# Peptides against a protein of PDB entry 2ODG: the designs that were tried, part 41

Target 1, 89 residues: chain A of PDB entry 2ODG
Amino acid sequence: MTTSQKHRDFVAEPMGEKPVGSLAGIGEVLGKKLEERGFDKAYVVLGQFLVLKKDEDLFREWLKDTCGANAKQSRDCFGCLREWCDAFL

## One batch from the design tools (peptide; made by RFdiffusion4, then SolubleMPNN)

Design b2_p17_1_s1 (from b2_p17_1, 8 letters changed)
Fold by OpenDDE base, seed 3:
Structure b2_p17_1_s1 (fold): chain B 89 residues (1-89), chain A 17 residues (1-17)
Amino acid sequence: as target 1 above (89 residues)
Amino acid sequence: MEELIEEGVKKALELLK
């Protein structure tokens, strides 16, 4: 499937201090929930992604349990972080 | 390994609050 422009914008450059809402699949609703749990920056979610050894099932389950992400949202977010890591990590 | 990760995730979440 094709990616969103939001995904392409995120994976094209170092994420720096980008807010958590810059991640593909993370809209305003999920972003606010993540921020309430301490995940305010995209790099904090990246940290969680890396702690989970980049495992798709573990990460997507965590995201669902943490902010209520559905299957598409968790897939988009996982793909966004995976491709960013492939480019910059 | 997964159990250890789960414990770490839970602890991290608490510390970030």
Scores: peptide ipSAE 0.118, ipTM 0.698, DockQ to the pose 0.102
Fold by OpenDDE base, seed 5:
Structure b2_p17_1_s1 (fold): chain B 89 residues (1-89), chain A 17 residues (1-17)
Amino acid sequence: as target 1 above (89 residues)
Amino acid sequence: MEELIEEGVKKALELLK
């Protein structure tokens, strides 16, 4: 699978206080929706990812249900968090 | 497990609001 520069930028360094919109697959629209639900930082979404045991199907379903992410957006976001965890967790 | 996780997520969301 090919990755975006946004993905590569995210997985290359510690997450810190990066906004939720820094996650691959999370644009302005999805970011705002996530923020409204309390997921304002990327690390909050990371927390959800970890609570779901890093399960792809569960996470992608959650993301869809939470902010309306489509298949590509949820896949990109999942991949972003998975690879970040592989590097830093 | 999935059901328990769902309940946890729901509770977490309530706390975040």
Scores: peptide ipSAE 0.118, ipTM 0.699, DockQ to the pose 0.081
Fold by OpenDDE base, seed 1:
Structure b2_p17_1_s1 (fold): chain B 89 residues (1-89), chain A 17 residues (1-17)
Amino acid sequence: as target 1 above (89 residues)
Amino acid sequence: MEELIEEGVKKALELLK
C-alpha cells in the first residue's frame, strides 16, 4: 500500500508528546473530537490500540464510533500505529 | 476476551472525561 508523508513522518521516530492530530488519517475535525474525549496525544490513542491487542477490526470500529472516522481515515490511522509499533515496540 | 476489552475501554473513557 502507498503511504502519505504524514504517515512516514510519524513512523520514523518515537512519538513522544505528539498531538493526536499527528496520526495519519486524523485531521483537524477528527482530532478535535478525539481531544474532547480525552485522546489529546497520539500516545493515548496508541494505548487504546494496544488495549485492543492491535486488532484492526476492533480498533477501526472504535475509532469510527469515537470520532466518526470513515474507512480510509481509520485504515490510515491503524496502519500508522501498526508500523510505528513494528519499529519501536 | 472482547467483553473484557470492552469493559476496560469503557472505564478508561470515563476516566479521560
Scores: peptide ipSAE 0.131, ipTM 0.709, DockQ to the pose 0.105
Fold by OpenDDE base, seed 4:
Structure b2_p17_1_s1 (fold): chain B 89 residues (1-89), chain A 17 residues (1-17)
Amino acid sequence: as target 1 above (89 residues)
Amino acid sequence: MEELIEEGVKKALELLK
């Protein structure tokens, strides 16, 4: 599968205080919805990803239920966090 | 296990709001 530049930018360096919208698959619409639900930083979504034990189905379902992410958006976001964790966790 | 995780997720969401 091909990745976006946004994905590559995110997985290339420590997450720090990056906003939730920095995650691949999370645009302005989804980002705002996530922020309204308390997920304002990418590391908060990372926390959710880890609580779900990095399970793809659980995470993608959570993302859909939380902000209305479609299949591609949830896939992109999952892949972004998975690869970030592979590099830095 | 999945149910326990889901319960925790729901609680976490409530705390974040």
Scores: peptide ipSAE 0.121, ipTM 0.706, DockQ to the pose 0.101

Design b2_p17_1_s2 (from b2_p17_1, 8 letters changed)
Fold by OpenDDE base, seed 2:
Structure b2_p17_1_s2 (fold): chain B 89 residues (1-89), chain A 17 residues (1-17)
Amino acid sequence: as target 1 above (89 residues)
Amino acid sequence: MEELIQEGVEKAKELLK
C-alpha cells in the first residue's frame, strides 16, 4: 500500500500540538466531529489509540463510532498513528 | 479529564471488555 503526503508529513516529526485534522484520514468533516467531541489535538486521539493497546480493529471501530470514519479514513488514521508510534514512542 | 471527551474515552474502555 502507498501512503499520502499527509501521512508522511505527520510521521516524520513529533506531533506536538498538531490539530486532530493533521492525522491522515481525518479531513475537515471528521476533524470537526472529533473536535466537537473534545478530540481537538492529534495527541488526544493518540491517547485513545494507546488505551486501545494499538489494536487496529478496536481503534478503527472506535473511530468509526466516534466520528463516522469510513474504512479508508480509519485505516489511514490507524496507519498514521501506528507508524508515528514506531518512530517516536 | 474534560467531560467533553469522557464519553469517547469510556467508549474506548468498553471496547476492551
Scores: peptide ipSAE 0.370, ipTM 0.858, DockQ to the pose 0.139
Fold by OpenDDE base, seed 4:
Structure b2_p17_1_s2 (fold): chain B 89 residues (1-89), chain A 17 residues (1-17)
Amino acid sequence: as target 1 above (89 residues)
Amino acid sequence: MEELIQEGVEKAKELLK
């Protein structure tokens, strides 16, 4: 599967203080919803990804339940975090 | 833990059960 430039930009460098909206699959709408739930930084969502033991189905379900992400959005976000972790964790 | 994220964390924990 192909990735977006947004994905490539995210996985290329340490996450630092990047906002949640910098995650692939997380646009303005989902970003706002995540921020309203306290997930303002990408690393907070990373935390959930890690708590869920990097399980794709569990993470994507959590993301859907938390912000209403559709299948593509949750897939893109999961892939973004997975590849970031493979590179930096 | 920040109060705002507590529900989200608990939701994730429930998925692990």
Scores: peptide ipSAE 0.378, ipTM 0.861, DockQ to the pose 0.118
Fold by OpenDDE base, seed 1:
Structure b2_p17_1_s2 (fold): chain B 89 residues (1-89), chain A 17 residues (1-17)
Amino acid sequence: as target 1 above (89 residues)
Amino acid sequence: MEELIQEGVEKAKELLK
């Protein structure tokens, strides 16, 4: 499958203080919901991704349960974090 | 801030069980 420019921009560099909304699959709606729950930075979501041992099913389920992400959104977000970790972790 | 994410962290912990 193809990736978005948003995905490519995220995985290309250290994430630093990038907001949660910079993650692929996380738009305005999901971003605000995540921020309301304390996940304001991309690195906080990265933390959960790592706690879940980079497991796709577990992470996508967590994301769905936390902010209501659909299958496409959770897949895009997972792929974004996975590829970022492959490059920088 | 730590208190804000606690529920989210607990959800993840439960998935690991």
Scores: peptide ipSAE 0.374, ipTM 0.861, DockQ to the pose 0.119
Fold by OpenDDE base, seed 5:
Structure b2_p17_1_s2 (fold): chain B 89 residues (1-89), chain A 17 residues (1-17)
Amino acid sequence: as target 1 above (89 residues)
Amino acid sequence: MEELIQEGVEKAKELLK
């Protein structure tokens, strides 16, 4: 599976206060929708990822329901958080 | 902020049931 530079940049370092839009798969459109729902930082979405016990199907479903992410967007976002957690959690 | 994210959190909790 190939990854984007955006993905690689995210998983390479602690996420700190990075905006939600820094997550792979989350562009301007999805980012704005997430922000409107209170998910303004990447770590808030990470929180949901962890609440869902890192389950791919559950997280991707949640993301779709929350901001309308399509299959690729949710896959990219999940993979981004999974690999970040593998490195730092 | 907590009030804004409440629905999103509740959605996640429902998925765990």
Scores: peptide ipSAE 0.379, ipTM 0.862, DockQ to the pose 0.117

Design b2_p17_1_s3 (from b2_p17_1, 7 letters changed)
Fold by OpenDDE base, seed 2:
Structure b2_p17_1_s3 (fold): chain B 89 residues (1-89), chain A 17 residues (1-17)
Amino acid sequence: as target 1 above (89 residues)
Amino acid sequence: MEELIEEGVKKAKELLK
């Protein structure tokens, strides 16, 4: 599989205060929905990823349930967080 | 008005059951 530049940009550096929309797979639509639910920063979604013990199925299900992410969006977001954690956690 | 993250967190916790 290939990754997007957005993915590469995210996993290349500490995420700091990056908005949730900086996550791969999270565009304007999903970003707004996540923000409306209080998930305004990428690190808040990272928190959920970690609570779910980095489990792909659980995280992708959560993301779908929370903001309506489709399969590609949830896959991209999961991969983004997984690879970020591999680099920095 | 922004929804509190508690609902989202609760949802995640429920997936772990």
Scores: peptide ipSAE 0.366, ipTM 0.852, DockQ to the pose 0.104
Fold by OpenDDE base, seed 3:
Parts: structure tokens; sequence; C-alpha cells
Structure b2_p17_1_s3 (fold): chain B 89 residues (1-89), chain A 17 residues (1-17)
């Protein structure tokens, strides 16, 4: 599958203090919901990704339950974090 | 903020069981 420019921009460099909304698949609506739950930075969601041992099904389920992400949104977010980790972790 | 994160982390940990 092809990736978005948002995905490419995220995986190209260290994420630093980027907001949660910088993650592929996380738009304004999902970003606000995540922030309301304390997940304000991309690295906090990365933390959950790592706690779940990079498991795709578990992470996507968690994301759905936490902010209501649909299949595409959770797929994009997972792929974004996976490829970032492959490059920098 | 820590209280909010704790709930999110707890949910994730429960999925690992």
Amino acid sequence: as target 1 above (89 residues)
Amino acid sequence: MEELIEEGVKKAKELLK
C-alpha cells in the first residue's frame, strides 16, 4: 500500500515533542480524544505501542477502544509507529 | 495528567493477559 505524505514526514526524523496529531491516521477528531485521555504527544502513544510489544492486533484494538479509530485510521497509525521504530529504535 | 495516562496504560496491559 502507498503511504501518505504525513506518514513519510513522521517516519523521516526523530519524533521529539511532536503532538499526537502528527501520527498518520490521527486527525483532529481522534487527536482531541487522545489528548483528553492524556495522550498529548506522539511519544506517549509510542509508549503504548511498545507496552503492547508492537503487536498490531492489540495496538489497533487499543486505539479503537481509546479514541474510536476505524480500521484505516488504526492501520495508518500502527504502520507509522512500526516504520518509525524500524528506523530509530 | 498521570491519572489519565494510568487508565490508558491499564487498558493496554489488560490486553496482554
Scores: peptide ipSAE 0.356, ipTM 0.852, DockQ to the pose 0.139
Fold by OpenDDE base, seed 4:
Structure b2_p17_1_s3 (fold): chain B 89 residues (1-89), chain A 17 residues (1-17)
Amino acid sequence: as target 1 above (89 residues)
Amino acid sequence: MEELIEEGVKKAKELLK
């Protein structure tokens, strides 16, 4: 599967203080919903990814339940975090 | 915000059970 430029930009460097909307699959709509739930930074969502032990199904379900992400959005977000972790964690 | 995060974490942890 191919990745987006947004994905590539995210996985290429340390996460730092990047906003939640910088995650692949997280656009304006989902980003705002996540922020409303307290997930304002990408690293906070990373935290949930790690709490769920990097499990794809669990993370994607959590993301769907939390912000209404569809299958593609949750897949893109998961892949983004997985590859970031492979590079930097 | 801290309370919201706590709820979010709780939700995630419930999925592990």
Scores: peptide ipSAE 0.361, ipTM 0.857, DockQ to the pose 0.139
Fold by OpenDDE base, seed 1:
Structure b2_p17_1_s3 (fold): chain B 89 residues (1-89), chain A 17 residues (1-17)
Amino acid sequence: as target 1 above (89 residues)
Amino acid sequence: MEELIEEGVKKAKELLK
């Protein structure tokens, strides 16, 4: 499958203080929901990704349960974090 | 007001069980 420019921009550099909305699959709607629950920065979601041991099914389920992400959104977000970790972790 | 991440962390921990 192809990736978006948003994905490529995220995985290309250290995430620093990037907002949660910079993650692929996380648009304005999901971003606001995540922010309301304390996940305002991409690195906070990264933290959950790591706590879940980078497991795709667990992370995608968590994301769905937390902000209502659909299958495409959770897949894009997972792929974004996985590839970022492959490059920088 | 922004909610603390405690509930989010709890959900993740439950998935690990």
Scores: peptide ipSAE 0.374, ipTM 0.857, DockQ to the pose 0.106

Design b2_p17_1_s4 (from b2_p17_1, 8 letters changed)
Fold by OpenDDE base, seed 5:
Structure b2_p17_1_s4 (fold): chain B 89 residues (1-89), chain A 17 residues (1-17)
Amino acid sequence: as target 1 above (89 residues)
Amino acid sequence: MKELIEEGVKRAKKLLE
């Protein structure tokens, strides 16, 4: 599977205080919706990813329900967090 | 913000049921 430069940039280093919009699949529209729900930092979404025990289907469903992410957006976001965790968690 | 995050956590945890 091919990845975006945005994905590669995110998984290459500790996420620190990166905004939620730094996650692959999360653009300005989804980012604003996530921020409205209190998810302003990428690490807050990481928290949800971990709460859901890294389950792809559950996380993608949660993301869809929370901000309206479509299949590609949720897939990209999940893959971004999965790969980041494989490297740093 | 904390309450909003808590709602998000609750929604996520419900998916585990």
Scores: peptide ipSAE 0.355, ipTM 0.851, DockQ to the pose 0.159
Fold by OpenDDE base, seed 1:
Structure b2_p17_1_s4 (fold): chain B 89 residues (1-89), chain A 17 residues (1-17)
Amino acid sequence: as target 1 above (89 residues)
Amino acid sequence: MKELIEEGVKRAKKLLE
């Protein structure tokens, strides 16, 4: 699977205060829904990713349940966080 | 906001059961 430029931009540097919408797979629709649930920063979603022990199926299910992410969106978001963690965690 | 995050964490943890 190929990655997007959005993915590459995210995994290339510390995420700092980047908004949740900077995550690959998280567009304006999902971003707004996540923000409504308190997940306004990418690092808050990272927290959930870590709580779920970096498990792909569990994280993607959580993301789907939380903001309605489809299979591609959840896959892109998971891959984004996984690769970021591999580089910086 | 804090309560929303706590609920999110709780829901995530339930998936680990």
Scores: peptide ipSAE 0.353, ipTM 0.849, DockQ to the pose 0.160
Fold by OpenDDE base, seed 4:
Structure b2_p17_1_s4 (fold): chain B 89 residues (1-89), chain A 17 residues (1-17)
Amino acid sequence: as target 1 above (89 residues)
Amino acid sequence: MKELIEEGVKRAKKLLE
């Protein structure tokens, strides 16, 4: 599968204080919903990803339940975090 | 596993409020 420029930009460097909307698959709509649930920074979603032991099914289901992400959005977000972790964790 | 983890996360979020 091909990746987006947004994905490549995110996995290229430490995420620091990047907002949740910087994650691949997370646009303005999903970003606002995540922020309303307390997930304002990308690293908070990373934390959930790690708490869920990097399990794809658990994370993608959580993301769907939390902000209404569809299959592509949750796939893009999961892949973004997985590849970031491979590089920096 | 999902239920256990979700319960833990919910508790953690409450502590941050």
Scores: peptide ipSAE 0.211, ipTM 0.788, DockQ to the pose 0.081
Fold by OpenDDE base, seed 2:
Structure b2_p17_1_s4 (fold): chain B 89 residues (1-89), chain A 17 residues (1-17)
Amino acid sequence: as target 1 above (89 residues)
Amino acid sequence: MKELIEEGVKRAKKLLE
């Protein structure tokens, strides 16, 4: 499996105040939908990831239900958060 | 904004039930 540069850029450093759109798999469309639901920062989505105990299926389902993410988008987003947590949490 | 987040959290937590 290969990752995108967007993924690599995200997992390389503390996420700080990065917008939700900085997450791999989250483009402008999904980002706007997440922002409309209050998830404007990547760390807010990280919070949901942690609430769901880092469970892939649960997180990807939540993301799909929340913003309409498809399988690739949810996979990319999950992988991004998982690897970020492995490095910094 | 807080209410939106709370609703999102509740949706996530329901998946754990």
Scores: peptide ipSAE 0.343, ipTM 0.846, DockQ to the pose 0.161

Design b2_p17_2_s1 (from b2_p17_2, 7 letters changed)
Fold by OpenDDE base, seed 2:
Structure b2_p17_2_s1 (fold): chain B 89 residues (1-89), chain A 17 residues (1-17)
Amino acid sequence: as target 1 above (89 residues)
Amino acid sequence: SEEELIQEGVKKALELL
């Protein structure tokens, strides 16, 4: 399936200090929940993604359990981080 | 603290491995 502009914007450049809400699939609701759990920056979620060895199932499960992401949101977020890593890691 | 929250998150993530 096609990606969103939000995804493309995120993957296009180093993430730096971008907020967690800049991740594809992470809107205001999920972003606030993640921030409340200490995941205020996109790179912190990237850290979790890397700690989980880029495993899709584990990451998406973690995201669901951590902030209540649905299947689409977790898919979008995972894809965003995977493609960002392919470009910059 | 924020550090504690992050560590909790990391710990939980590691438990999935």
Scores: peptide ipSAE 0.099, ipTM 0.668, DockQ to the pose 0.159
Fold by OpenDDE base, seed 4:
Structure b2_p17_2_s1 (fold): chain B 89 residues (1-89), chain A 17 residues (1-17)
Amino acid sequence: as target 1 above (89 residues)
Amino acid sequence: SEEELIQEGVKKALELL
């Protein structure tokens, strides 16, 4: 599969204080919903990803249930975090 | 289940925010 420029921008550098909306697959709509649930920074979503032991099905289901992400959005977000972890964790 | 245990912990953590 191909990746977006947004994905490439995210995985290229340390996450720092990047907002949740900087994650691939997370646009303005999903970002606002995540922020309302306490997930305002990308690193908070990273935390959830790690607590779920990097399990794709568990994470994508969680993302769907939490903010209404569709299959592509959850796939893009999962891939973004997986690739970031491969580079920096 | 493992998922239930994990989500219970997450739920508790979010209550602290």
Scores: peptide ipSAE 0.146, ipTM 0.732, DockQ to the pose 0.071
Fold by OpenDDE base, seed 1:
Structure b2_p17_2_s1 (fold): chain B 89 residues (1-89), chain A 17 residues (1-17)
Amino acid sequence: as target 1 above (89 residues)
Amino acid sequence: SEEELIQEGVKKALELL
């Protein structure tokens, strides 16, 4: 599938202090839920991604359980972090 | 607290491993 401009913007540069909502697949609803759980920055979610050893199934399950992400949202978010890591980690 | 929330998030992730 094709990626969104949001995805491309995220993976193009170091994420720095970007908010969690800057992650592909994380809209306003999911972003607010993640923030309520302490995940206000994209790099905090990156931390969970790395703790889960970059495993797609584990990360997507975690994201679903944490904020209610559906299949597309979790897939988009995973892809966003994977490609960012491939470029910068 | 924020720290407690993050710790819970990490715990959930670790439980999947």
Scores: peptide ipSAE 0.322, ipTM 0.844, DockQ to the pose 0.132
Fold by OpenDDE base, seed 5:
Structure b2_p17_2_s1 (fold): chain B 89 residues (1-89), chain A 17 residues (1-17)
Amino acid sequence: as target 1 above (89 residues)
Amino acid sequence: SEEELIQEGVKKALELL
């Protein structure tokens, strides 16, 4: 699979206080929806990812249910968090 | 509130386990 520059930029460094919109697959539309649900920072979504034990299907389902992410968006977001965790967790 | 929103999100995640 190919990745976006957005993905590469995210996985290359500590997450810090990056907004939720910095996650691959999370554009302005999904970002706003996540923010409205209290998920304004990427690390809050990371928290959900970890609660779900880094399971792809569960996380992608959660993301879909929470902000309406489609298959590509949820896949990109999952991959972004997975690879970030592989590097930093 | 923000706390309630986050709690709802966490609950949704936990329900998938």
Scores: peptide ipSAE 0.306, ipTM 0.834, DockQ to the pose 0.109

Design b2_p17_2_s2 (from b2_p17_2, 6 letters changed)
Fold by OpenDDE base, seed 4:
Structure b2_p17_2_s2 (fold): chain B 89 residues (1-89), chain A 17 residues (1-17)
Amino acid sequence: as target 1 above (89 residues)
Amino acid sequence: KEKELIEEGVKKAKELL
């Protein structure tokens, strides 16, 4: 499948202090919900991704439970973090 | 077993937020 420009922009460089909304699949609605739960930076979500040992099903389920992400949103977000880790971790 | 370890880790991590 093809990726979005948002995905490509995120995986192309170090994450730094990028906001949670910079993650592919995370728009304004999901971003606000994540921020309200303490996940304000992309690296905090990365931390959760790593604690879950990069497991797709666990992460996507967590994302759904935490902010109400649908299947496409959770897929896009997972793919974004997976490919970022492949490049930089 | 691994699931339980992950769940404990997630719980502890969230307590820091």
Scores: peptide ipSAE 0.068, ipTM 0.674, DockQ to the pose 0.093
Fold by OpenDDE base, seed 5:
Order: structure tokens, then C-alpha cells, then sequence
Structure b2_p17_2_s2 (fold): chain B 89 residues (1-89), chain A 17 residues (1-17)
């Protein structure tokens, strides 16, 4: 499968204070929902990803339950965080 | 087991938000 430019942009550098909407798969709609739940920064979602031991199924399910992400959105977001972690952790 | 620990961690994390 191919990745988006958004994905590539995210995984290419430290995430710092990037908003949650910078994550691949997280658009304006999902971003707002995540922010409402306290996940305003990408690093907060990263924290959740790590708490879930980087488990794809658990994370994608969590994302769906938290902001209503569909299969593609959760896949893209998971892949984004996975590859970022591979590069920077 | 592990799932319970993860759920507990998730819960605790949410409480901080």
C-alpha cells in the first residue's frame, strides 16, 4: 500500500507540539472530536498508542470508539504513529 | 491479564485529561 504525503510529512520529523490533526487519517472532523476528548496534540494520541503497547487492533478500536474513525482513518493514523515511532523511539 | 492492565492504564490516562 501507499502512504499519503500527510503521512510522510508527519513521520519525517519530531512531532513536537503538532496538533492532533497533523496525524494521517485525522482530518478536521476527527481532530475536533479528539480535541473535545482531551486529545488536542498528536503526542497525546501517541501516548495512547504507547499505552496500548502499539497494538494495532486495540489502537484502531480505541480510535474508532473515541472519535468515530473509519477503517481507513484508523489504519492511516496507526501507520503514521507506528512509522514515527520506528523512526524516533 | 494484559488486556486488563492495558484497560487500567487507558482509564488512568483518561482521568488526567
Amino acid sequence: as target 1 above (89 residues)
Amino acid sequence: KEKELIEEGVKKAKELL
Scores: peptide ipSAE 0.066, ipTM 0.668, DockQ to the pose 0.094
Fold by OpenDDE base, seed 2:
Structure b2_p17_2_s2 (fold): chain B 89 residues (1-89), chain A 17 residues (1-17)
Amino acid sequence: as target 1 above (89 residues)
Amino acid sequence: KEKELIEEGVKKAKELL
């Protein structure tokens, strides 16, 4: 399994105020939907990830339900947050 | 029980948005 450059860019540094669209798997479409639901920053999605205790199935299902993410998008987003947490949390 | 706790946490978190 390979990662994208977007993933690598995200996990390489502190998250700061990065927009939700900076998360791997989250493009313009999903980003706008997340923003409409109040998830405008990547750290807000991180918060949800942590509330779900980093559970992959729960998070990916939440992401699907919240913004319509498909399997690849949710996988990429989950992996992005997991590896970011491994590095910085 | 774990799912219930998580669900409640999610709900509470969303209330802060």
Scores: peptide ipSAE 0.061, ipTM 0.662, DockQ to the pose 0.093
Fold by OpenDDE base, seed 1:
Structure b2_p17_2_s2 (fold): chain B 89 residues (1-89), chain A 17 residues (1-17)
Amino acid sequence: as target 1 above (89 residues)
Amino acid sequence: KEKELIEEGVKKAKELL
């Protein structure tokens, strides 16, 4: 699978205080919905990813239920966090 | 069982947000 520049930018460095919208697959619409639910930083979504034990199906379903992400958006977001963790965790 | 435990943990964690 090919990745976006947004994905590459995210996985290339420690995420620090990056906003949730910095995650691949998370645009302004989904980002605002996540922020309204308290997921304002990328590291909060990372926390959810880790609580779900990095399980793709669980995470993607959670993302769908939480902000209405479609299949591509949830796939991109999952892949972004997976590869970030592979590099830094 | 594991899935259920994770889900309960997620719910509790979310209450802090």
Scores: peptide ipSAE 0.052, ipTM 0.650, DockQ to the pose 0.092

Design b2_p17_2_s3 (from b2_p17_2, 6 letters changed)
Fold by OpenDDE base, seed 1:
Structure b2_p17_2_s3 (fold): chain B 89 residues (1-89), chain A 17 residues (1-17)
Amino acid sequence: as target 1 above (89 residues)
Amino acid sequence: SEEKLIEEGVERAKELL
């Protein structure tokens, strides 16, 4: 399966203070909804990913419930965080 | 279950945001 340039840019370096919209699968619409719920930085979503013990089904369901992400958006976001963690965690 | 405990913890955490 191919990845986007957005995914590659995110997983290539430390996350730092990157906004939530830097995550693959999270565009302006989903990013605004996440920010309104307190998930303004990518590292806050990373925290949720880790609290859910990196479980794909739990995380993707959470993302759907929290911001209305569709299947592709949640898959892209999950894959982005999984590969970032594989590199840096 | 573990899943239930995690979900409850997530809800508690979200209340602080």
Scores: peptide ipSAE 0.076, ipTM 0.693, DockQ to the pose 0.069
Fold by OpenDDE base, seed 4:
Structure b2_p17_2_s3 (fold): chain B 89 residues (1-89), chain A 17 residues (1-17)
Amino acid sequence: as target 1 above (89 residues)
Amino acid sequence: SEEKLIEEGVERAKELL
């Protein structure tokens, strides 16, 4: 599958203090919901991704339950974190 | 089980938020 420019921008460099909304698949609506749950930075979502041992099904289900992400949004977000970890972790 | 340990870890992490 093709990736978005947003995905490519995220996976290309260290995460630093990037906001949660910088993750592929996370727009303004989902970003605000994640922030309300304490996931204000992309690295906090990364933490959850790692706690779930990088499991796709677990992470995507968590994301759906936490902010209402649909299948595409959760897929995009998972892929974003997976590829970032492959490059930098 | 691994799944249970993961679930417990997730819950502990949420408590810190």
Scores: peptide ipSAE 0.070, ipTM 0.687, DockQ to the pose 0.093
Fold by OpenDDE base, seed 3:
Structure b2_p17_2_s3 (fold): chain B 89 residues (1-89), chain A 17 residues (1-17)
Amino acid sequence: as target 1 above (89 residues)
Amino acid sequence: SEEKLIEEGVERAKELL
């Protein structure tokens, strides 16, 4: 599958203090919902991704339950974190 | 079980937010 420029921009460099909205699949609506639940930085969502042992089904279900992400949004977000980890973790 | 450990880890993480 092809990736978005947003995905490529995220996986190309250390994430540092990037906001949660920098993650592929996380737009303004989902970003605000995540921030309200305490997930304000991309690295906090990375933490959840790692706590779930990088399991795709668990992470995507969590994202759906937490902010209402649809299948594409959760897929894009998962892929973004997976490829970032492959490069930098 | 692994599932239980994951669930407990998730809950602990949430409590620290």
Scores: peptide ipSAE 0.070, ipTM 0.684, DockQ to the pose 0.095
Fold by OpenDDE base, seed 2:
Structure b2_p17_2_s3 (fold): chain B 89 residues (1-89), chain A 17 residues (1-17)
Amino acid sequence: as target 1 above (89 residues)
Amino acid sequence: SEEKLIEEGVERAKELL
């Protein structure tokens, strides 16, 4: 599998205050839905990712249930957070 | 189970938002 430039941009540097929409797989539609649910920053989604113990199935299911992410979107988002954690956590 | 514990934790965490 290949990664997007969006993925590469995200995993390359500290997350800081990046909006949730900066996550790979999270476009404008999903971003707005996440923001409405209180997940306005990427680090809030990171928090959820960590609470779920970095479990792919649990996280992707959560993302689907929370914002309606499809398989590709949830896969991209999971991969983005996993690789960010590998680099910085 | 671990899954149940995590699920409960997720719900608690969401309440803080």
Scores: peptide ipSAE 0.074, ipTM 0.694, DockQ to the pose 0.091

